Peptides against a protein of PDB entry 4CIC. Designs and how they scored, part 13

Target 1, 148 residues: chain A of PDB entry 4CIC
Amino acid sequence: KVSTKGHYGVQAMFDLAQHFGEGPVSLKSIAERQGLSEPYLEQLIAVLRKAGLVKSVRGAQGGYILAREPRDIKVGDIIRVLEGPIAPVESVSQDDPEHSLKFDFSVTKSVWEKVKKSIEEVLDSITLADMLKDAEEAQMAQGYMYYI
Target 2, 147 residues: chain B of PDB entry 4CIC
Amino acid sequence: KVSTKGHYGVQAMFDLAQHFGEGPVSLKSIAERQGLSEPYLEQLIAVLRKAGLVKSVRGAQGGYILAREPRDIKVGDIIRVLEGPIAPVESVSQDDPEHSLKFDFSVTKSVWEKVKKSIEEVLDSITLADMLKDAEEAQMAQGYMYY

## One batch from the design tools (peptide; aimed at target 2 K1 S3 E83)

Design b1_p11_5_s1 (made by RFdiffusion4, then SolubleMPNN; from b1_p11_5, 6 letters changed)
Fold by OpenDDE base, seed 5:
Structure b1_p11_5_s1 (fold): chain B 148 residues (1-148), chain C 147 residues (1-147), chain A 11 residues (1-11)
Amino acid sequence: as target 1 above (148 residues)
Amino acid sequence: as target 2 above (147 residues)
Amino acid sequence: SGDILTIPGDG
């Protein structure tokens, strides 16, 4: 499961993508729209900023913007920044070298590596621009249902 | 991430697969080979048994066996039994109906659904028989490196 | 270190 941190991070980044080109967005406004606590969001944004996915803009109309175009930010990039490398299994302590030597460990490891690769491929195939497009399509579909 | 429970469950089931056709395997022997605590394994096996993936055999040579052939048990089946439905995101409280109504929620949900589907496809594509084959191939490869 | 993929069964 993507952690709550990853989930909310993607939501926050998506919110910033929706406002891309409109100028800086306040953390408060993001928090309100996404139903996040502002203090929690501040922590997320700090990490995302440090990773170069978000920029802080100072001033009266200050806030945050995407540091890159939505098409240049993959969901996988966001997740890796917030959660680190995608691990399919809770790292059973790499510290138990005895488990690493067991043949059974190698086979089970290969299963989880396949899962990891699959997740990475999916998350790296989805950009914030793709999400924006999906949102637009969904909005259009809703609009058409009201006009029938 | 597959939980520790899922991970160990797959290990235990794989151990049973390696001994499939040899008769019942004791929990103690599985625990020793897989480096698991016996009490923890007992809990896992209880769940797996209830789900019909494992059978208990009674008697002096009692223990556990796979309830199905290794080819008929997917890794995904084991994970679903132990962990429930594969959820790509921690269920943020389904209980916040207000989040469900937000358009943004629907888009992010779709991302996680894609991840879920991908995980399910992978896990459902791997059987215990596939794992056995991989183990055999790995053992052969190691044997060839020593000669 | 928040491990990314929690499978839902950890309720």
Scores: peptide ipSAE 0.036, ipTM 0.799, DockQ to the pose 0.175; fails the geometry check
OpenDDE base, seeds 1, 2, 3, 4: peptide ipSAE 0.035, 0.036, 0.034, 0.035; ipTM 0.791, 0.797, 0.793, 0.796; seeds 1, 2, 3, 4 fail the geometry check

Design b1_p11_5_s2 (made by RFdiffusion4, then SolubleMPNN; from b1_p11_5, 6 letters changed)
Fold by OpenDDE base, seed 5:
Structure b1_p11_5_s2 (fold): chain B 148 residues (1-148), chain C 147 residues (1-147), chain A 11 residues (1-11)
Amino acid sequence: as target 1 above (148 residues)
Amino acid sequence: as target 2 above (147 residues)
Amino acid sequence: SGDILTIPGDA
């Protein structure tokens, strides 16, 4: 499972993508649209900003913007920034070196590495631009259902 | 991430696969080999047994065996039994119906569904028999490095 | 260290 942090981070970044080119978006407006706690969103945005995915704009129309074009931000980039490397298993404490030497550990590790790779490939294949396109297509499909 | 429960469940099932055809394996022996708490393993095995992946054998040589051949048990089956359906995102409380109606929720949901599908495909593509084969290959490779 | 993938069933 993507953590709540990763999930909300992607939502917040997607909200910023929807407003890309329209100027800075306030955290309050993002929080309201996405149903997020503003204080929680502030923490997420702080991390995303530090990672260079988001920029803060100061002034009367201040807020946040994407630091890159939506096509240049992968979902995987957002997740890695918020959660670190995608690990398929909870870090069984690497602290037990004795478990690391067991042959069985190697085989099970390979399973989880395959899972990790698959997740990474999926998340790295989806950009915010892809998400925007999917949103547009879904909106058009809904519009056509109302006109029939 | 696969939970600790899922991880240890796969380890325990793999241990049983390595001993498949040799008779019942005691929980104690599995716990010792896998470095698991026996009480914790008892809980895992109880769930796996209820799901029909493991059988208990009674008697002097009592213990547990795989209920199916290693080729007929996917890693995905073990994970689903122990953890339920693979969900790519923590259940943001489905309890907020208002979030469910937002278009943005639909798009983000689709991302997570793609992740879910990918995980399921991987886990369903790996059987305990595949893991046994990988173990044998790794053991042979280590043997060749020492000669 | 927020671990990304919680599989459903971790309460």
Scores: peptide ipSAE 0.040, ipTM 0.808, DockQ to the pose 0.179; fails the geometry check
OpenDDE base, seeds 1, 2, 3, 4: peptide ipSAE 0.039, 0.039, 0.038, 0.037; ipTM 0.802, 0.804, 0.803, 0.805; seeds 1, 2, 3, 4 fail the geometry check

Design b1_p11_5_s3 (made by RFdiffusion4, then SolubleMPNN; from b1_p11_5, 8 letters changed)
Fold by OpenDDE base, seed 2:
Structure b1_p11_5_s3 (fold): chain B 148 residues (1-148), chain C 147 residues (1-147), chain A 11 residues (1-11)
Amino acid sequence: as target 1 above (148 residues)
Amino acid sequence: as target 2 above (147 residues)
Amino acid sequence: AGDILTLPGDG
């Protein structure tokens, strides 16, 4: 499962992509549109800003913008920033030494590495620009259903 | 991440695959080889047995066997039995209704569905027989490094 | 570090 943090991070970045080129967007407006608490969004945006995916603009009409064009931001980049490296298996906590017998069975490790690679390939194949295109196509399809 | 339950479940099933055709294996012997507690393994085996992936044999030389040949058990089958359906996104717990605003943004949902499909395809492409073959190849490669 | 694939039941 993608964590709530990863999920909402992608939603927030997608909201910024929808407004790309229109100027800075306030955290309040993103929070309202995405159904997020403003304090939670502040934490997400702080991490994304530190990673150089988002920029803050100061002033009366200040807020946030994407630091790059939507085509230059992969979903995989967002997830790696928020969640860290894609780990297919939970790192057995070092704290319980009795269960920590690292039978690094090379064979089971290889299974999880294949899963990891597959996830990375999918997430790195999708940009915010691809998501914008998919949203436009979905809206057009819904619009046609109401006119028929 | 695959849960600890899923991870150890695959290890336990792989241990049974390595002994397939040799007769029943005791839970104690699996626990010792895989570095698992016997009580934890009992819980895993109970679920796997109920799902029809493992059979119990009674008697003095009793224990557990795979219910099917290793080629007929996918890693995906084991994970689905132990973890349930592969969910790409954590189900927002029903308990906090305020954060449960299901903005099912159709677009974000489609991303997670693609991830889910990719994971399922990988896990359903790997059988216990494939894992056995990979283990044999790895052992042979190590053996040739010592000669 | 939020693990992308939390399988249902680890909660």
Scores: peptide ipSAE 0.048, ipTM 0.802, DockQ to the pose 0.193; fails the geometry check
OpenDDE base, seeds 1, 3, 4, 5: peptide ipSAE 0.046, 0.043, 0.042, 0.043; ipTM 0.800, 0.799, 0.803, 0.804; seeds 1, 3, 4, 5 fail the geometry check

Design b1_p11_5_s4 (made by RFdiffusion4, then SolubleMPNN; from b1_p11_5, 7 letters changed)
Fold by OpenDDE base, seed 5:
Structure b1_p11_5_s4 (fold): chain B 148 residues (1-148), chain C 147 residues (1-147), chain A 11 residues (1-11)
Amino acid sequence: as target 1 above (148 residues)
Amino acid sequence: as target 2 above (147 residues)
Amino acid sequence: EGDILTIPGDA
């Protein structure tokens, strides 16, 4: 399960992708469109900016833009920036190394590593450009349903 | 990320798989081998039993056994029983339907559905029998390193 | 360190 932070981060980045090339977008506008609190969005954007996924633009029409083209930003990049490495299991506290039979730990670990790899592959296969394309296709499909 | 509950549930079920055919295993023995608290394991086993993955055996050598063969229990089955449906995203409260542009919600939802499907495919591809086999192979590999 | 995959059932 992607955290709420990861989810909202992808939504905010997708909103910026939809406006890519149109100039800076205000956090207020993103918050309104995505149903996010502005203070929460500020925290997300600060992290994304520090990671170089978003740029701040100053001026009368100030706001935020994607730092790279939508095709050059994977969903996996956004998630890793906001949440860190994709961990398949909650950090089973490595703190009690003593009594867990090392062997059982290794097999269960391998299951979670397979899950992790699968998630990474999916998230790294989806760009913001892919999401934009999917949105356009869905909009066209809806438009055709109104004309029938 | 599989919760601690899911993780420990898989460990407990794997312990039962290792002893499958040897008779009932006590919760105490599982807890000791897996480094789990017995009270926590009791809660997990209660859920797993209710779902029909584990059976309780009564008597002097009472305890728990797998309700099915290790090959007939997927990791995905264990996770679904303990944690419910694999959801790729925390329940974004459906409560504010009004202002989220339905369309943006649909595209982001599709991303998470792809993630969900991928996780389900992996977890449903791994049985307790596969885990047993992997354990045996790893043990043999370690045995060869000591000789 | 954010937990990426929280399965829905854990409140």
Scores: peptide ipSAE 0.039, ipTM 0.806, DockQ to the pose 0.188; fails the geometry check
OpenDDE base, seeds 1, 2, 3, 4: peptide ipSAE 0.038, 0.038, 0.038, 0.037; ipTM 0.799, 0.803, 0.802, 0.804; seeds 1, 2, 3, 4 fail the geometry check

Design b1_p11_6 (made by RFdiffusion4; failed a check: the pose's geometry)
Pose (drawn by RFdiffusion4):
Structure b1_p11_6 (pose): chain A 133 residues (1-84, 100-148), chain B 132 residues (1-84, 100-147), chain P 11 residues (1-11)
Amino acid sequence: KVSTKGHYGVQAMFDLAQHFGEGPVSLKSIAERQGLSEPYLEQLIAVLRKAGLVKSVRGAQGGYILAREPRDIKVGDIIRVLEGSLKFDFSVTKSVWEKVKKSIEEVLDSITLADMLKDAEEAQMAQGYMYYI
Amino acid sequence: KVSTKGHYGVQAMFDLAQHFGEGPVSLKSIAERQGLSEPYLEQLIAVLRKAGLVKSVRGAQGGYILAREPRDIKVGDIIRVLEGSLKFDFSVTKSVWEKVKKSIEEVLDSITLADMLKDAEEAQMAQGYMYY
Amino acid sequence: SPSVLEIVSPS
């Protein structure tokens, strides 16, 4: 199960990545395109801003823009920002979960917002039918 | 975050794997060794039994034992047993989570209870210090 | 029954 915060955090950061070259966009526009609740997005952006992942701009087309290029933002970075008598007895079971954790970390660190932009272009494109191999 | 059911399901199955050659053990003994609540364990075992992963034995010093050898039970098998207008718009974000799901499946399918038994031996051993 | 794993951990 993916948490609401992980899903919406990545969605919102990806929407900003899709508008990075064009410039700032409003939070309202992000919420509209992504189907997110504005109040929740406002809170999410506030953390991402404090983390240096997004920045606000005061322009007419003010609003929000990525604070780092998409190629320099791993999905794992976004997730890391959003997340927060005695004796020793080794648990092999816990070691299995550590391996699961490591593999997730590896996947999320292997994908950047730029990679997602490239995938978005390839997957949602259109072309003459002869070119589908 | 790992669910209580995944953690306790794997713990209980691994305890049975550690006692597979010796024979049946009581649910009370599993609960005691693993620090588990007996009521929760009983409910858990009932599902595992229905899935053919564990079997009850009448015996006298009867109890429960694995229904398949440890080498034939993947951790992923245990997890899979315990788990249960319109338009199209592709979500690249969802595709990321699909990749995460795939990697977890791959890790859990690559580890059997036999692998866990081998790891348990190697990690919790004692030996002359010169061999470290 | 829900998924065994929940991802992203709590804040």

Design b1_p11_6_s1 (made by RFdiffusion4, then SolubleMPNN; from b1_p11_6, 9 letters changed; failed a check: the pose's geometry)
Amino acid sequence: SGDILFLPDDA

Design b1_p11_6_s2 (made by RFdiffusion4, then SolubleMPNN; from b1_p11_6, 10 letters changed; failed a check: the pose's geometry)
Amino acid sequence: EGDILYLPDDA

Design b1_p11_6_s3 (made by RFdiffusion4, then SolubleMPNN; from b1_p11_6, 10 letters changed; failed a check: the pose's geometry)
Amino acid sequence: EDDILTLPDDA

Design b1_p11_6_s4 (made by RFdiffusion4, then SolubleMPNN; from b1_p11_6, 10 letters changed; failed a check: the pose's geometry)
Amino acid sequence: AGDILYLPDDA

Design b1_p11_7 (made by RFdiffusion4)
Pose (drawn by RFdiffusion4):
Structure b1_p11_7 (pose): chain A 133 residues (1-84, 100-148), chain B 132 residues (1-84, 100-147), chain P 11 residues (1-11)
Amino acid sequence: KVSTKGHYGVQAMFDLAQHFGEGPVSLKSIAERQGLSEPYLEQLIAVLRKAGLVKSVRGAQGGYILAREPRDIKVGDIIRVLEGSLKFDFSVTKSVWEKVKKSIEEVLDSITLADMLKDAEEAQMAQGYMYYI
Amino acid sequence: KVSTKGHYGVQAMFDLAQHFGEGPVSLKSIAERQGLSEPYLEQLIAVLRKAGLVKSVRGAQGGYILAREPRDIKVGDIIRVLEGSLKFDFSVTKSVWEKVKKSIEEVLDSITLADMLKDAEEAQMAQGYMYY
Amino acid sequence: SPAVITIVAPS
């Protein structure tokens, strides 16, 4: 199960990545395109801003823009920002979960926002029918 | 975060794997060795039994034993047993989560209870210091 | 029964 915060955090960062070249966009516009609740987004952006992943701009087309290029933002970085009598007895079971954790970390660190932008272009495109192999 | 059911399901199955050659063990003994609540374990075992992963034996010193050899039980098998207008718009974000799901499935399908038994022996051993 | 694993961990 993916947490609301992970899903919305990545959605919002990806929306900003899709508008990075065009410039700042309002939070309202992000919420509208992504189907997110504006109050929740406001809180989410506040953390991402403190983490240096997004920045606010004061322009007419003020609003928010990625603070780093998409190629320099791993999905794992976003997730890391949002997340927060004695004896030893080794647990093999816990070691299995550590392996699960490591594999997840590897996948999320292997994908950047730029990679997601490239995938978005390829997957949602249109073309003449003869070109589908 | 790992659910209580996944953690306890795998713990209990691994305890049974550690006792597979010796024979049946009581649920109380599993709960004691693994630090589990007996009521929760009983409910857990009932599902595992229905799925053919464990079997009850009448015996006298009867109890429960794995229904398949450890080498034929993947950790992923245990997890799968315990788990249960319109338009299209592709979500690249969801595709990322699908990749995460695939990698987890791959890790859990690559480990059997036999692998865990081998790892348990290697990690919790003792030997002359010169062999480290 | 829900998924065994929950991702992203709590804050």

Design b1_p11_7_s1 (made by RFdiffusion4, then SolubleMPNN; from b1_p11_7, 9 letters changed)
Fold by OpenDDE base, seed 3:
Structure b1_p11_7_s1 (fold): chain B 148 residues (1-148), chain C 147 residues (1-147), chain A 11 residues (1-11)
Amino acid sequence: as target 1 above (148 residues)
Amino acid sequence: as target 2 above (147 residues)
Amino acid sequence: SGDILTLPEEA
């Protein structure tokens, strides 16, 4: 599963993408729109800012903006920043040497590497701009359903 | 991440595939070859048996066998049995109604559905027979490097 | 709940 951290991180970044070019967005407003706790969002945004995906703006109309255009931010970039490398298998913590999967069976490892590659390809194929486009198309479809 | 349960489950099933047609394999021998604890393997094999992927054989040469041919068992089948449906996103426990992701944002959900589909396609494209073939090819390649 | 995509923080 994508962690709640990855999920909410993508959601927060998507909110910022929807407001791209409109100026800084407050954490409070993002939290309210996305149904996130403000303290949790603060932690996420701090990591995203440190990674250079988000910028903080100071002042009365202060808040956060995307550091890059939505087309230049992949979902995979967000996930890698928040969760690190996409690992298809839980690395058994090295701490129990007796339960260390000593037999890194090459064939089973290859299965998980294929899964990893597939996930990476999907997440790297989707930008925030793609998500914006999908949202617009969905809104248009809903609008047409209400007019019928 | 595939859980340790899924990983070890595939490993145990692959061990049984390598011995398919040779008769029953003891849990002890699987545990030793795969570096698994015997109690943990017992839990895995119990689930796999209940799902009809493994059969137990009784007697002095008792143990476990694959219930189907290796070509008829997908990695995806093993994972679904051990872990349930492939879910790309952790279901936030319904228990905290205040922190329930109320906004199932349709667009973000679609991203995770694409990830899920991709994982399922990969895991359903790989059988235990494919894994056996890959292992044989790897052994041949190593053999040629030593000659 | 055995989610295949459990990220490391769930350990």
Scores: peptide ipSAE 0.039, ipTM 0.807, DockQ to the pose 0.454; fails the geometry check
OpenDDE base, seeds 1, 2, 4, 5: peptide ipSAE 0.038, 0.037, 0.036, 0.035; ipTM 0.805, 0.809, 0.809, 0.810; seeds 1, 2, 4, 5 fail the geometry check

Design b1_p11_7_s2 (made by RFdiffusion4, then SolubleMPNN; from b1_p11_7, 9 letters changed)
Fold by OpenDDE base, seed 1:
Structure b1_p11_7_s2 (fold): chain B 148 residues (1-148), chain C 147 residues (1-147), chain A 11 residues (1-11)
Amino acid sequence: as target 1 above (148 residues)
Amino acid sequence: as target 2 above (147 residues)
Amino acid sequence: EDDIITLPDEA
């Protein structure tokens, strides 16, 4: 499962992708368009910036831009930055040391590894550019439906 | 992410698969072999039984058995029973209604739907019989390494 | 620090 953090992170990055080449976008404008809390977005952007996925632009028209072209940013990259390695199973909280006999039977582990690999393959196959294209196609399809 | 519940559920079901055809297995024995809490296992088994994946056998040699052959139980079936529909994104706790502007932009939703589909395909492609086979192959490989 | 400084005059 992708956390809310990952979800909103992808959403914010997608917003930046939509404005790529138009100059810096304010956090306020991203928050408004994406329906995100500005303080929450600040936290996300800070992490994404530190990871080199976004850049801050200072000045009168200050804000944020993608650090790379949309085609060079995979959804998987965003998720890994925000959540770390994709874990198919929720980490059993370390707190109960006694009964955490992680008898990770090799076979059950292999199932989860297959799931992990599948998730990674999907997320690494989707770039922000792919998402932009999908959005354009969806808008065109809606536009055609209104004209029919 | 599969919850601990799903994880342990698959583990318990796999244990039952390993003993399929041998008669009923006690919860205690499953708990011991799988390193699970017996009370926790009781809860899991109750859900699995209600869903028709497990049967209880009463009597002196009472316990549990798979309700179907291992080949007829997918990992996906177990997960769906224990966790419900596979959700690729953690449900934002309903508690903050105001800022839950689920602007589920269609595009971001589509990404998660692709992830969901991929997970479902994987989990539905693996049966308990497949897991049994994998276990046998792993044991044979270990046996050959010792020789 | 990958901060790009935009100069005020190009607005």
Scores: peptide ipSAE 0.023, ipTM 0.784, DockQ to the pose 0.016
OpenDDE base, seeds 2, 3, 4, 5: peptide ipSAE 0.022, 0.018, 0.020, 0.022; ipTM 0.789, 0.794, 0.786, 0.791; seed 3 fails the geometry check

Design b1_p11_7_s3 (made by RFdiffusion4, then SolubleMPNN; from b1_p11_7, 10 letters changed)
Fold by OpenDDE base, seed 1:
Structure b1_p11_7_s3 (fold): chain B 148 residues (1-148), chain C 147 residues (1-147), chain A 11 residues (1-11)
Amino acid sequence: as target 1 above (148 residues)
Amino acid sequence: as target 2 above (147 residues)
Amino acid sequence: EDEILELPDDS
C-alpha cells in the first residue's frame, strides 16, 4: 500500500510535471490545484528537494521545478523517497510484544517479496511522462465525448 | 500492503495446508507452530471459516481443516477474505476533513489501479500448494547445505 | 520534531 504521503507526493510531482518547462511553480498554486494544504505540501516538497527530485528557484517568480525531465522520474522513485523501501506487509507495530515473535516464516516472506517485487516493477515502469501522456489522452477522450 | 491480519491469516492457512490430509488440526497446535496467540488465531479462523476456506471438525480429535485442497486456495482468496478488496493506497483516514478532499486525480488513481491489479495478479497466482512446494524446495536446499 | 504523520494503523 502507498501511504497518503506517497499519494500526495505523486500528485504534487505530477503537478510539477504538467508545468515542466513553464518555469517555477509556487507551492500555493500546487496546493490550490491539488487540494493540499500548503504546510503539508511544504513538508513533502522539502523531502523531494532533499532527494534531488525537485529544485527550488529563488526570486520574485520563485517556486519549484522538477529537477529532472518527467521521463526521468519514476513513480517508484517518488515513493521510495517519501516512504522508503516499498514494504509489502505493514510493519507489525512493536507495541504488542506477544505478537512481536516475527515468526517470519520463510515461505510467507517469499510471498511478500514477490508482491514487493511486483509493486516495484509497476511503479518503476511508470514515469511522470507516462502520467502526462495518460492525462492528455483522458482529456482528449473527454473532449470527444462532449462533441458527440 | 498486506495487514498483519492478512499476513497471519496466510500463515495459519499455510499451516493447515501443511497438515492437509492428516485430519483436524487444533488451534493450539497452529498457534504454537506459528507463534500466534490462540485468541487472535480464533478470530482469524472464525473469519476464514465463515468465508468457507476452513472447516471446523467437532469431537475429541476436533480442530480445523482446509475446506478445499491447497491448490484450490489462492493467497489472494485469503487476503480478500481477511482484508476485503486489495487496496493499493492506504485509506486516508476520514478524520482529517481538510485532507478529505480526495481529489482522486484520475491519473493518480490509474497508477494505483495498476498497482492494485499487479498485486492481485501476484496473489492470485500463488496457491497454498505453491507455498507447500516452495517450502519443500527450501527444506531440500537446507538439507543439501548441511552436507 | 518532524511529526511523522503516523499513518493510522488500519489494524
Scores: peptide ipSAE 0.016, ipTM 0.782, DockQ to the pose 0.066
OpenDDE base, seeds 2, 3, 4, 5: peptide ipSAE 0.027, 0.016, 0.029, 0.030; ipTM 0.802, 0.785, 0.801, 0.808; seeds 2, 3, 4, 5 fail the geometry check

Design b1_p11_7_s4 (made by RFdiffusion4, then SolubleMPNN; from b1_p11_7, 8 letters changed)
Fold by OpenDDE base, seed 4:
Structure b1_p11_7_s4 (fold): chain B 148 residues (1-148), chain C 147 residues (1-147), chain A 11 residues (1-11)
Amino acid sequence: as target 1 above (148 residues)
Amino acid sequence: as target 2 above (147 residues)
Amino acid sequence: SGDIITLPDDA
């Protein structure tokens, strides 16, 4: 599963993509549009900035911008930065340390590796530019439904 | 993510698949082989039984068996029984109810739906019979590396 | 019902 952190991170990055080329966007404005707490968004943006996906712009109209074009940022890149490697199984190690038995049965592991690979392929196939295009198409479709 | 419950559930079901046709297997024996606590396994098996994936056998050599052939049980079926619908995103609703903002932005939702579909396709493409075959192939490969 | 009764001869 993508965590809440990953989910909100993709939303925040998508917001920055929607404003790409318009200059720096304030964290407050992103938080308001995406329905995130500003403190939570600050933490996400700090991680994304450190990973080189976001840049901070200083000045009177300071804020944040994408560090790369939307076409050069995959959803998979965002998720890997925020969550690390895509794990198809929640790590068994945290809830029952005593029964963390060594038998990651090779066969069950292979199932989860296949799931992992499929998730990675999907997330690496979607860029922020693809998401922008999908948003535009959805807006056009809504516009057409109001005129019909 | 597949939860620990889903992970152990698949392991337990795979153990039952390995013994399919040999008669009922005790929960104790499954727990020992799979490294699960017996009480935890009892809970998993209860859910799996209620869903019709496992049958209880009563008698002196009582225990559990697969309710269907290994080829007729998908990994996806096991996961859906134990975890419900495959959710690519952990439900935002539990940790911060106040900021459960309505804006499941249609576009981000579509990304997660694509991920969900991909996971479902993979899990529904793998049966317990496929897992048995993979285990046999792995054992053969290990046997050949020792020669 | 998900319960199978094992026959005595299967012991």
Scores: peptide ipSAE 0.018, ipTM 0.786, DockQ to the pose 0.016
OpenDDE base, seeds 1, 2, 3, 5: peptide ipSAE 0.030, 0.032, 0.032, 0.032; ipTM 0.794, 0.799, 0.795, 0.799; seeds 1, 2, 3, 5 fail the geometry check

